# Peptides against a protein of PDB entry 6B4J, part 4

Target 1, 315 residues: chain A of PDB entry 6B4J
Amino acid sequence: DITMQWYQQLQDASMQCVLTFEGLTNSKDSQAKKIKMDLQKAATIPVSQISTIAGSKLKEIFDKIHSLLSGKPVQSGGRSVSVTLNPQGLDFVQYKLAEKFVKQGEEEVASHHEAAFPIAVVASGIWELHPRVGDLILAHLHKKCPYSVPFYPTFKEGMALEDYQRMLGYQVKDSKVEQQDNFLKRMSGMIRLYAAIIQLRWPYGNRQEIHPHGLNHGWRWLAQILNMEPLSDVTATLLFDFLEVCGNALMKQYQVQFWKMLILIKEDYFPRIEAITSSGQMGSFIRLKQFLEKCLQHKDIPVPKGFLTSSFWRS

## One batch from the design tools (peptide; made by RFdiffusion4, then SolubleMPNN)

Design b1_p9_5_s3
Fold by OpenDDE base, seed 3:
Structure b1_p9_5_s3 (fold): chain B 315 residues (1-315), chain A 9 residues (1-9)
Amino acid sequence: as target 1 above (315 residues)
Amino acid sequence: PLPLPPLLS
């Protein structure tokens, strides 16, 4: 299975990255601990400052992240910080930066869907300049949200129930599994972020180059989902989230092929979702239904709310 | 152009 090979390759690369910087992570030395904390803050604070307010502020954040990844000193917490402060500093920063982008998907985007676009355009622009950060974004995303691959983790013989729940993307704390609504909210945020990344280009880069992980991966994701059995509540939720965020871009790119796929979703796949939907899960089902019907009726997919316009970049 | 899923073939 090519999809599972790709998934495993990204996970192996992520694990190898962790092993590469384990000396920095495990150090008991006071200076090494200070460097680690400074690098972690320098990598993560700029991402947390991403907002929908002004394009100029977003550019400043991008330039700061790019400068850090380029080995230049940046100001963080009132100190000058550089990845050159430790030989494992770059690998650590790339990993923590990628982790933070995915975390903004599961936290910020989950609560504020419009936040997907400014986060995604920064992530896309950084990925274009730093491909390893992009691979690590995918690795973190796939681990937290297997539905972004997509695949459904299977229970293996001898596996603990909690480990299986974690593989499915649930948080398990103190032997308590996350509530289904919170789980779906986090998965939605990550899928929305992914759907935004694959369509957005940083406007101040070389836009003539091919997107490092573009809309062809969106088409692949849809094709893979449609070739899988639907999962109760999850499929209806995430298919809606994906189409709401990137459906307009897919429509513009694939034209007639996109509409054929949307008809297939409505006529063949949607009844299979209905067949496994319980009365308590009708909310996500109805939302997907209304979206598909509206889009097919109007022969249009609306531009998503929060999409970055030319006025945003002039602010 | 990418192929459609096998369900449309």
Scores: peptide ipSAE 0.028, ipTM 0.721, DockQ to the pose 0.165
Fold by OpenDDE base, seed 5:
Structure b1_p9_5_s3 (fold): chain B 315 residues (1-315), chain A 9 residues (1-9)
Amino acid sequence: as target 1 above (315 residues)
Amino acid sequence: PLPLPPLLS
């Protein structure tokens, strides 16, 4: 399977990246530990400061991240920090930055869906300038949320149940698996972030270039999902999340083809979701149903709440 | 597999 080969290649590249900066991360030297902590803060704090408040603040955050990745010194925690402080500094920062973007999907977007857009536009813009960060975003995203590929991990002979649960994207701590509602909330956040990334471009970049991971990947994702058996509760939840965030963009891009896809979802795929939906899972099912019916009736997909407007960029 | 619309070029 070409998709699984690509997924494995991303994971291998991510693992090789970790090995490359192992000297920095495992060092017992006090100065190396200080550099590691400073670089980690410099990579992650700006991402945590992303908000829906002002476009000017978002630009400052973007410029700071780009400066750090470009080998320029940046102020972090009252200190001047640069990736040049250690030979492994750039690889470490790229990895930690990518990890933090995905973590914001998992945490911030999961709790505040509108946060997907400012996080995604920064991630997309950084990806255009730093392709390796984009590959690492995909590696982190797909590992935490295999449904973003999409594929369903399989239990293998001799595998521990906890390891299988982790492969499915569950958090397992002290031999306790997370509750299904918390799992779905985190998966929703990551899917919403992904759906935002594939449609957004940094407005101050070179718009003549092709998006490094654009809407064609969204179409591929839908096509793959529709050709898979639905998973109970998961498919209804994530299909809704995806369509709510990027359905308007897909409609504008693919027009008649998109509507054929939406009809196929409603007429052929939705009954298959219904057939596996229990009474306790009706919330996600009903939400998807109402969304599909409304969109088909009105012949429109609404612009998602939190979509960045021209007024945001002037603030 | 379900019959899916093609990608636009």
Scores: peptide ipSAE 0.028, ipTM 0.706, DockQ to the pose 0.099
Fold by OpenDDE base, seed 2:
Structure b1_p9_5_s3 (fold): chain B 315 residues (1-315), chain A 9 residues (1-9)
Amino acid sequence: as target 1 above (315 residues)
Amino acid sequence: PLPLPPLLS
């Protein structure tokens, strides 16, 4: 399977990156530990500062991240920090930055769906300038949310149940599996972030360049989902989340082909979701139903709430 | 596999 080979290559590259900076991460030297912590803060704090408040603030955050990745010194925690402070500094920062973007999907976007857009536009813009960060974003995203590939992890003989649960994307702590509602909330956040990344371009870059991971990957995702068996609650939830965030962009890009896809979802795939939906899962099912019916009736997909307007970039 | 619409290039 080409998709699984690509997924494995991303995971292997991510693992190789971890091995590359192991000297920095495992060092007992006090100066190396200080550098590690300073680099980790410099990589992650700017991402945590991303908000829906002002475009000017978002530009400052972007410029700071780009400066750090470009080997320039940046101010972090009252200190001058540079990836040049250690030979493994750049690899470590790229990995931690990518990890943090995905973490904002599973935490911030999960709780505040509109946060997907400012996070995604920064991630997309950084990816355009730093392709390795983009590959690491995909590696982290797909490992935490296999449904973003999409694929369903399989239980193997001799596998521990907890390891299988983790492969499915569940958090398992002290032999306790995450509650289904919290799991779906995190998966929703990551899918929404991904759906935002594939459609957004940083407005201050060279927009003549092709998007490094554009809407063609969104079309591929939908096509793959429709050729898979639905999962109870999961498929209805994530399909809605994806279409709510990037459906308008897909409609604009693919026109008649998009509407054929949406009809196929409603007429052929939706009954398969219904057949596996229990009475306790009707919420996600009804939400998807109402969305599909409204979009088909109006022949329009609304612009998602939180989409970045020209007024945001002037603020 | 379902008959999916073609990807527009």
Scores: peptide ipSAE 0.028, ipTM 0.705, DockQ to the pose 0.099
Fold by OpenDDE base, seed 1:
Structure b1_p9_5_s3 (fold): chain B 315 residues (1-315), chain A 9 residues (1-9)
Amino acid sequence: as target 1 above (315 residues)
Amino acid sequence: PLPLPPLLS
């Protein structure tokens, strides 16, 4: 199908990117190894410094990332670092930066849901200026969280169980699969990050341009999810996460159509989730139920906690 | 497939 073709194209592009910088990554040369490590730090440390504290600090981080991607020297670890230090430096940095944004979804956002917004606004703003970083973000995101596409990976004949588990997004270490709660927590973080990216624009850019991956992709995601069979615990969790983060934005954008979709979720899709929900999975189910009921009753979707206000940007 | 509302352009 078209979605799977698009997904495969993203994965192929990501794989080709890895191949383009393999010389840098596999080099035994001491100087090349140093450059690699300096570039990796320069790409990833600023992303790890993203916080909910101050808009001014977020701007500094954005400017540093953009400067690095623009071929300008940046200070990292007390050194001047530039992608021009190696012919493969830009591709490597773009890949590692995109990887780090997604990692912040699965780690930071998973633990602190409000962190989705400052991470997402930087990611969105960088994506506007550096489209390849955006494609690589999608490639990393969709590989780690196939539910963000959405699709359900299928077991293939001869596949190892562990490889199938990894395709589903589980971490498998020492032949031990990740616990379901930890898995869902990481998937939630990535979905929340994605839901934040598709609605946020960097406020200091050219806001007249179309969002490179905007709310239309959110609508598409919902449409696709609703046309798939629900997965036990997964669907209730991620549908809630998505709607909590971007439901207000979708409501504002699509108005009556959004409410029709929300009614469809409540009346047609929610019973299908209920039918596959065990007594041990009622937490996610109840959260989704309460969210849908509250939103329909009040005819409003609340602004998500952690949404960046004008006061944040003045700080 | 569920009868989803169309996207408004």
Scores: peptide ipSAE 0.028, ipTM 0.697, DockQ to the pose 0.100

## One batch from the design tools (peptide; made by RFdiffusion4, then SolubleMPNN)

Design b1_p10_6_s1
Fold by OpenDDE base, seed 4:
Structure b1_p10_6_s1 (fold): chain B 315 residues (1-315), chain A 10 residues (1-10)
Amino acid sequence: as target 1 above (315 residues)
Amino acid sequence: KPLPSFPLPE
């Protein structure tokens, strides 16, 4: 399976990255520890500062991240920090930066859906300039949310239940599995972030270049989802999340083909979702139903709430 | 089985 090979390749690359900077992370040397912490803060704090307040502020954050990845010194915590402080500094920063982007999907976007867009446009812009960061974003995303690949992990013989739950994307702490609502909330945030990344380009870059991971991957995702058996609650939730965020962009890009897909979803795939939906899961089902019906009726998919306008970039 | 109605875009 090509999809699973791709998944595994990204995971292997991520693992190899961790091994590459293990000297920095495992060092007992006081100076190495200091460098590690400074680099970690420099990589992650700017991402946490991303907001919908002003385009100018977002540009400053982008420039800071790009400068750091380019080997230039940046100010962090009142100190000058550079990836050149350690031979493993760049690999470490790329990994932690990618991890933080996905974490913002998991946390910030999960709680505030509109936050997907400013985070995604920065991530997309950084990915364009630093492809390895993009690969690591995918690796982190796929590991935390296998539905972003998509694939549905299966229980294997001899597998512990907790390990299976973790493979499905659940958090398991002290033998307690995460509540379903929290799980879906986190998965939704990550899917929404991904759906935003694939459609957004950094406006101050060379937009004539092909998007490093563009809408064609969105089409691929949909095609693969539709060719899989739906999972109860999960499929309805994430399909809605994805379409709400990038449906308008897909409509504009693929036009008639997109509408054919949407009709297929409503007529052929939706009954399959219905067949596996319990009474307690009707919320996600109804939400998807209403969305599809509205879009088909109006022959339009609305621009998602929080989409960055020209006025945002002028602020 | 892939749904035949829409191929992957190029």
Scores: peptide ipSAE 0.025, ipTM 0.658, DockQ to the pose 0.427
Fold by OpenDDE base, seed 1:
Parts: C-alpha cells; structure tokens; sequence
Structure b1_p10_6_s1 (fold): chain B 315 residues (1-315), chain A 10 residues (1-10)
C-alpha cells in the first residue's frame, strides 16, 4: 500500500529527527537544559499567540518564527534565543514547532473552529520556507489522527488494547479510555486545521511557487475516504468537518468534479454511513446530511466562518 | 493542469 508506505516514511523521518536531538533532550548539563527550555518556549509561544484579531499581529508572529528557523536570534522570555545555541537546536525547534501546530489543532481549533484559519496560514507559510517543518507537521498530525491520512489502524495479535486505542487516536490515562465525544472533538480540530492548511497561502510569500501541500491532497483524502468502509460516528463527523472548511476551495478548484463527488457522497456513501449509525450517533450523520443537501440544493458551498479576508490583512 | 481522477468506491 503506497499510502501506508508514505505514512511510515513520515513516521520514520520524525523518529529520526527525535534521535538527532536526543543529546539535547537527555543532557544532564544545567546549561543544556536551560537552552532546551529556551528553545522550546521560543518555538511554541509564538504559535500560542496566533489569533483572529489582526493581520499585522499575525505577520509579527510569522516573522518571529521564520527568524528563529533561519538561525537569527529572537527575543523570548526576556532572553535572546537562537537555534545556534546548540548543534541540535534547529532539529529540536523544527520538531517542537510542528508538534505545537498540530496541538493547536487538537486543542484550540477543537474548541474554536474559526481559529483554524490563522493557525493554518502561518503553518502553510512556514512550510513553504521550511519544508522539513511541513513534513514534521504531517508526521505529528497523522500519528495523532490516522484518519487524516486516511487509514484505520489494525489490531495485531498480542497487542495491548490500550496501545491499539492510542493508535486509533484515543487518549488513554490510568487505564481509562477517552470519551467518544472528546475524542471526536480533538479529531475534528486536527482535520479542520489540515483542511485549512491545504487551501491557504501566506500572502507575503513567493506566490510563484506551488503550494507545498495543496488542494490536490484534499482531493486525494476525499477519494480515499470514499473508497473506505465508513466508521461509526467518525466518518460522518470528519467528513463534515473537512467539507465545511475546504469545500468552497475544492468547489472553486475542481468545479464539475467536485459536484460529482458530492452527489456520490449523498447517493452512494450516505446509505453506508447510515447502516452503521446507531440512534445515539444520529447527530453527526444528520449534520452532514443537512450540510450536503443544502449545498446541492443551492449549488454552492459557503465560505467557511473565520476565513481570512483582505480586510483582515489590512488590520 | 489536468484534474485528478476521482475513483469510484470499490
């Protein structure tokens, strides 16, 4: 399976990255520990400051992240911080930055769907300038949300149930698995972030280059999802999340083919989702149904709430 | 640019 090979390559690259900065992370030296913490803060704090408030503030955050990744000193916590403080500093910062972007999908976007767009446009812009960060974003995203690949992790003989649950994306703490609603909320946030990334370009970048991970990957994702057996509650939830965020962009890009895809979902895929949907899970199914029916009826898919406009960038 | 094919479900 070519998709699984690609997934494994991403995970291997991510694992190799962790190994490259192991010296920094495992150091018992007080100075190395301090550098690690300073670098971690410098990588993650700017991402946490991303908001929907003003384009100018977003640009400042972007410039700070880019400066850090470019080996320039940045101010963090009242200190001058640079990846040059340690030979493993760049790899560490790239990894932690990528991890933080995905975490913002998992947490911030999960709670505030509109936050997907400002986070995604920064992530996309950084990815254009720093491809390794993009690969690491995918590695983190796909590991936490295998449905973003998409694939369904399989239970192997001798595997602990908790490990399988974690592979499926569930959090397991003290032998207690995460509640389904919380699980789906986190998965939704990550899918929404991904759907935003693949359609957005940083407006101050070199627009002559192709998107490093553009809408063609969104089309691939949809094609793969529709070629898979639906999962109870999961498929209806994530398919809605994805289409709500990037459906308008897909419509503009693929036009007639996009509408054929929506018809296929309604006529062929919906019955399959319905067949596995329990009475307690009808909420997600009905939400997807109503969304698609509305889009097909109006022959339009709306621009998502929170989409960044020209006025945002002038603020 | 050629549009990607959208395969039917198996």
Amino acid sequence: as target 1 above (315 residues)
Amino acid sequence: KPLPSFPLPE
Scores: peptide ipSAE 0.023, ipTM 0.641, DockQ to the pose 0.090
Fold by OpenDDE base, seed 3:
Structure b1_p10_6_s1 (fold): chain B 315 residues (1-315), chain A 10 residues (1-10)
Amino acid sequence: as target 1 above (315 residues)
Amino acid sequence: KPLPSFPLPE
């Protein structure tokens, strides 16, 4: 399976990255620990500062991240920090930066859906300039949200239940599995972030170049989802999230083919979702239903709330 | 741009 091969290749690359900087992470040396902490903060704090407030501030954050990845010194916590402080510094920063982007999907976007767009446009722009960061974003995303691939992890003989739950994307702490609502909330955030990344380009880059991970991957994702059996509550939730965020962009890009896909969802796939939906899961089902019906009726997919406008970039 | 084929569910 080519999808699973792709998944595994990204996971292998991520694991190799971790092995590459293990000297930095496992060092007991005080200076190495300091460097690690400084690099980690320099990589992650700018991402946490991303907001919907002003385009100028977003540009400053982007420039800081790009500078760090380019080997330039940046100010972090009142200190000058550079990836050149350690031979493994760049690999470590790329890994932690990618991890943080996905974490913002998992946390910030999960709670505030509109936050997907400013985070995604920075991630997309950084990915364009630093492809390895993009691969690591995918690796982190796929590991936390296998539905972003998409695939459904299977229980293997001899596997611990907790390990299987983690593979499915659940958090398990102290032998307690995460509640379904919280799980879906996190998965939604990550899918929404992904759906935003694949459609957005950093406006100050070379937009004539092909998007490093563009809408064709959105089309692939939908195609793959539709060729899979629906999962209870999960499919209805994430399909809605994905279409709400990138449906307008897909409509513009694929036009007639997009509408054929949407009709296929409504007529063929939606009944399969209904068949596995319990009374307690009707919320997600109804939301998807209403969205599809509205879009088909109006022959339009609305621009998602929080989509970045020209006025944002002038602020 | 060539439109990708959309596979039907099996």
Scores: peptide ipSAE 0.024, ipTM 0.650, DockQ to the pose 0.090
Fold by OpenDDE base, seed 5:
Structure b1_p10_6_s1 (fold): chain B 315 residues (1-315), chain A 10 residues (1-10)
Amino acid sequence: as target 1 above (315 residues)
Amino acid sequence: KPLPSFPLPE
């Protein structure tokens, strides 16, 4: 399967990246540990500072991240930090940066859906300049949210239940599996972030270039989802999240073909979702249904709340 | 650019 091969290739690349910077991460040397921590902070703190407040602040954050990835010194924690402080510094920073972007989907976007857009536009812009960061974003995203690929991990003979739960994207701590609502919240955040990334371009880059991971991947994602059996609660939730965030962009890009796809969802896929939806899980199903019915009735998908406008970039 | 057709479910 081509999709699974792609998934595995990204995971392998991510794993190889980790192996490459093991010298830095496993060092017991005091100076190396200090460098590691400084680099980790330099990579992750700017991402955590991304907000919907002002475009100018977002640009500053972007420039700082790009400078760090470009081997330039940046100020972090009152110190000058550079990836050149260690031979493995760049690989480490790229990995941690990518991880942090996905974590912001998992945490910040999960709690504040509008945060998807400023995070995504920075991620997209960094991806254009640093393709390896983009690949690592996908690797982290796919591992935490297999539904972003999409595929459904299967239980294998001899597998521990906890390991299977983790493969499905659940957090398992102290032999306690994450509650379904928290799980779906995190998955939603990551899907929303992904849906935002594939449609956004950094406005200060060379926009004539092809998007490194554009809307064609959104089209692919939808196609793959529709080719899969729905999962209880998960499919209805994530399909809604995806379409709410990037449905307008997909509509503009694919026009009549997009509407044919929505009709297919309504007529053919909804009954399949309904068939596996329990009475206690009707909330996500109803939300998706109402969304699609409104969109089909009005022949329009609204621009998502939090979408970045020209006024944002002038602030 | 020609609009890609939506792949039909298998």
Scores: peptide ipSAE 0.027, ipTM 0.652, DockQ to the pose 0.111

Design b1_p10_6_s2
Fold by OpenDDE base, seed 4:
Structure b1_p10_6_s2 (fold): chain B 315 residues (1-315), chain A 10 residues (1-10)
Amino acid sequence: as target 1 above (315 residues)
Amino acid sequence: KPLPTFPLPE
């Protein structure tokens, strides 16, 4: 399976990255610990500062992240910080930055769906300039949300239940599994972030170049989802999330092909979702139904709430 | 430019 090979390749690359900077992370030296902490803050704090307030502020954040990744010194916590402070500094920063982007999907976007767009446009722009960060974003995303690949992990013989739950993307703490609503909320946030990344380009970059991970991956994702058996509650939830965020972009890009796919979803795939939907899961099902019906009736998919306008970039 | 035509899912 090519998809699973791709998944594994990204996980292996991520693991190799961790091994590469192990000297920095496991060092007991006081200076190394200080450098690690400074680099970690420099990589993650700017991402946490991303907001919908002003395009100018978003540009400042982008420039700071790009400067850091380019080996330039940046101010963080009142200190000058550079990846050149340690031979493993760049790998560490790339990994932590990618991890933080996915974490913002898991947390911030999960709670505030509109936050997907400013985070995604920065992530896309950084990915364009730093492809390794993009690969690491995918690795982190796929690990936390296998549905973003997509694949549905299966229970294997001899597997502990908790390990299976973790593979499915659930958090398990003190032998307590995460509640379904919280799980779906986190998965939704990550899918929405991904759906935003694949359609957005940093406006101050070279837009003539091909998107490093563009809408073709959105088409691939949909195609793979539709060729899989639906998963109870999960498929209806995430399919809606994906289409709400990037459906308009897919419509504009693929036009007639997109509408054929949407009809296929409504007529052929939706009944399969219905067949596995319990009475307690009708919320996600109904939401997807209403979305599909509205889009097909109006022959339009709305621009998602929070989409960045020209006025945002002028602020 | 628009991306090349992709097949519909089965």
Scores: peptide ipSAE 0.025, ipTM 0.662, DockQ to the pose 0.126
Fold by OpenDDE base, seed 2:
Structure b1_p10_6_s2 (fold): chain B 315 residues (1-315), chain A 10 residues (1-10)
Amino acid sequence: as target 1 above (315 residues)
Amino acid sequence: KPLPTFPLPE
């Protein structure tokens, strides 16, 4: 299975990255610990500062992240920080940066859907300049949200239930599994972020180049989802999230082919979702239904709320 | 049963 091979390759690369900077992360040396913390802050704080407020601020954040990844010193916490402070500094920063982008999907986007766009455009732009960061974004995303691949993790004989739950993307703390609503909220955030990344280009880059992980991956994702059995509540939720965020872009890119896919979703796949939907899960189902019906009726998918306009970049 | 796959446009 090509999809699973790709998944595994990314996970292996991520694991190898962790091993590469293990010396930095496990060091008991006071100076090494300080460097680690400074690098971690330098990698993550700028991402947390991403907002929908002003394009100029977003550019400053982007430039800071890019400078850090380029081996230039940046100011963080009142200190000059550079990845050159440790031989493992670059690998560590790339990993932590990628992790933070996905975490913003999991947390910020989950709570504020419109936040997907400014985060995604920075992530896309950084990915374009730093492909390894992009691979690590995928690795983190896939691990936290297997539905972003997509695949469904399987329970293996002898596996602990908690480990299986974690593989499915649930958080398990103190032997308590995350509530379904919170789980779906986090998954939604990550899918929405992903759907935004694949359609956005950093406006100050070389936009003539091919998107490092563009809409073709969105098409692949949809095709793969449609070839999988639907999961109760999950499929209806995430399919809606994905289409709401990138459906307009996919429509513009693939035109007639996209509409054929949307019709297939409505006519063939949606009944399969319905068949597995319980009365308590009708909310997600109805939301998807209404979205599909509206889009097909109007022959249009609206631009998602929070989409970055030219006015944003002039602010 | 798997649904038809949609190829990417050339």
Scores: peptide ipSAE 0.027, ipTM 0.672, DockQ to the pose 0.697
Fold by OpenDDE base, seed 1:
Structure b1_p10_6_s2 (fold): chain B 315 residues (1-315), chain A 10 residues (1-10)
Amino acid sequence: as target 1 above (315 residues)
Amino acid sequence: KPLPTFPLPE
């Protein structure tokens, strides 16, 4: 399976990255610990500062992240911080930065869907300049949300139930599995962030270059989802999230082919979702239904709420 | 650039 090979390759690269900076992370030296913490803060704080307020502020954040990744010193916590402070500093920062982008999907976007766009445009722009960060974003995303690949993790003989639950993307704490609503909320945030990344380009970059992970991956994702058996509640939720965020962009890009796909979803795939939907899960099902019906009726996919406009970049 | 083919679900 090509999809599973791709998944595994990204996970292997991520694991190799962790091994590469293990010396920095496992060091007992006080100076190394300080450097690690400074680098971690420098990598993650700018991402947490991303907001929908002003394009100028977003540019400053982008420039700071790019400067850090480029080996330039940046100010963080009142200190000058550089990846050159440790031989493993760059690998560590790339990993932590990528992890933080995915965490913002899991947390911020999950709670505030509109936040997907400013986070995604920064992530996309950084990915364009730093491909390794992009691969690590995918690795983190895929691990936390296998549905972003997409694939369904399988239970293997001898596997602990908790480990299987974690593979499915659930949080398990003190032998208690996460509630389904919280699980879906987090998965939704990550899918929405991904759907935003694949359609957005940093406006101050070289627009002549091909998007490093563009809408063709959105098309691939949809195709793969439709070739899989639906999961109860999960498929209806995430399919809606994905289409709400990037459906307009896909429509503009693929035109007639997009509408053929949408009809296929409504006529062939949606009944399969219905067949596995319980009475307690009708919320996600109805939401997807209404979205599909509205889009097909109007022959249009609305621009998602929070989409960045020209006025945002002039602010 | 050629549009990607949309495979039919199996």
Scores: peptide ipSAE 0.027, ipTM 0.651, DockQ to the pose 0.090
Fold by OpenDDE base, seed 5:
Structure b1_p10_6_s2 (fold): chain B 315 residues (1-315), chain A 10 residues (1-10)
Amino acid sequence: as target 1 above (315 residues)
Amino acid sequence: KPLPTFPLPE
C-alpha cells in the first residue's frame, strides 16, 4: 500500500531525527540542558503567539521562526538563542517546531476553529522555506491523527488495549482513555489545521513556486476516505471538518469534478455512514448532511469563517 | 483544470 509506505517513511524520518539530536536531549551537562530549553522555547513560543489579531504580528512571528531556522540569533526569554549553540540544535528545533504546529491544531484549533488559518499560513510558509519542517509536521500529524493519512489502525494480536487506543489517536493517562468528545475535538482541530495548510500560501514568499503540500493532497485525502469504510462518528465528524475548511478551495480548484465528488458523498457514502451511526451519534451525521445539502442546493461552498483576507494582512 | 494523478473515489 503506497499510502502506508508513505506514512511509514515519514515516521521513520521522524524517528531518525529524534535519534540525531538525542545527544542534546539526553545530555546531563548543565549548559547543554540550558541550550536545549532555550532552543525549545525559541521554537515553540512564537507558534503559541500566533493569533487572528493582526497580520503584522503574524509576519513578525514568521520572521522570527524563519530566522531561527536559518541559523540567525533570535531573542527568546531575554536571551540570544541560535541553533548554532549546539551541533544538533537545528534538527531539534525543526522537530520541536513541527510538533508545536500540530499541537496547535490539537489544542488551539480544536477550541477555536478560526485559529486554523493563521497557524496554517505560517506553517505553510515555513514549510516552503524549510521542507524538513513540513515532513516533520506530517509525521507528527499522522501519528496523532491517523485519519489525516488517512488509515485506520488495526488491533494486532498481543497488543495492549491502551496501545491500540493510542494508535487510534486517543490519549490514555493512568489507564483512563480519553472521552470520545475530547478525542473528536482534538482530531477535528488537527484535520482543520491540515485542511487549512494545503490551501494557504504565505503571501510574502515566492508564490510562483508550487505549494509544497497543496490541494492535490486534499483531493487525495477525500478519495481515500471515500474508498474506506466509514467509522462511527469519526468519519462524519472529520469529513465535515475537512469540507468546511477546504471545500471552497477544492470547489474553486476542481470545479465540476469536485461537485461530482460531493454528489457521490451524498448519494453513495451517506447511506454507509448512516448505517453505522447510532442514535446517540446522529449529531455529527446530521451536521454533515445539512452542510452537504446546503452546498448542493446553493451550488456553493462558503468561504470558511476565519479565512484570512486582505484586510488582515494590512493590519 | 486537470485532476491530480491520484485515484478518484470508486
Scores: peptide ipSAE 0.023, ipTM 0.671, DockQ to the pose 0.143

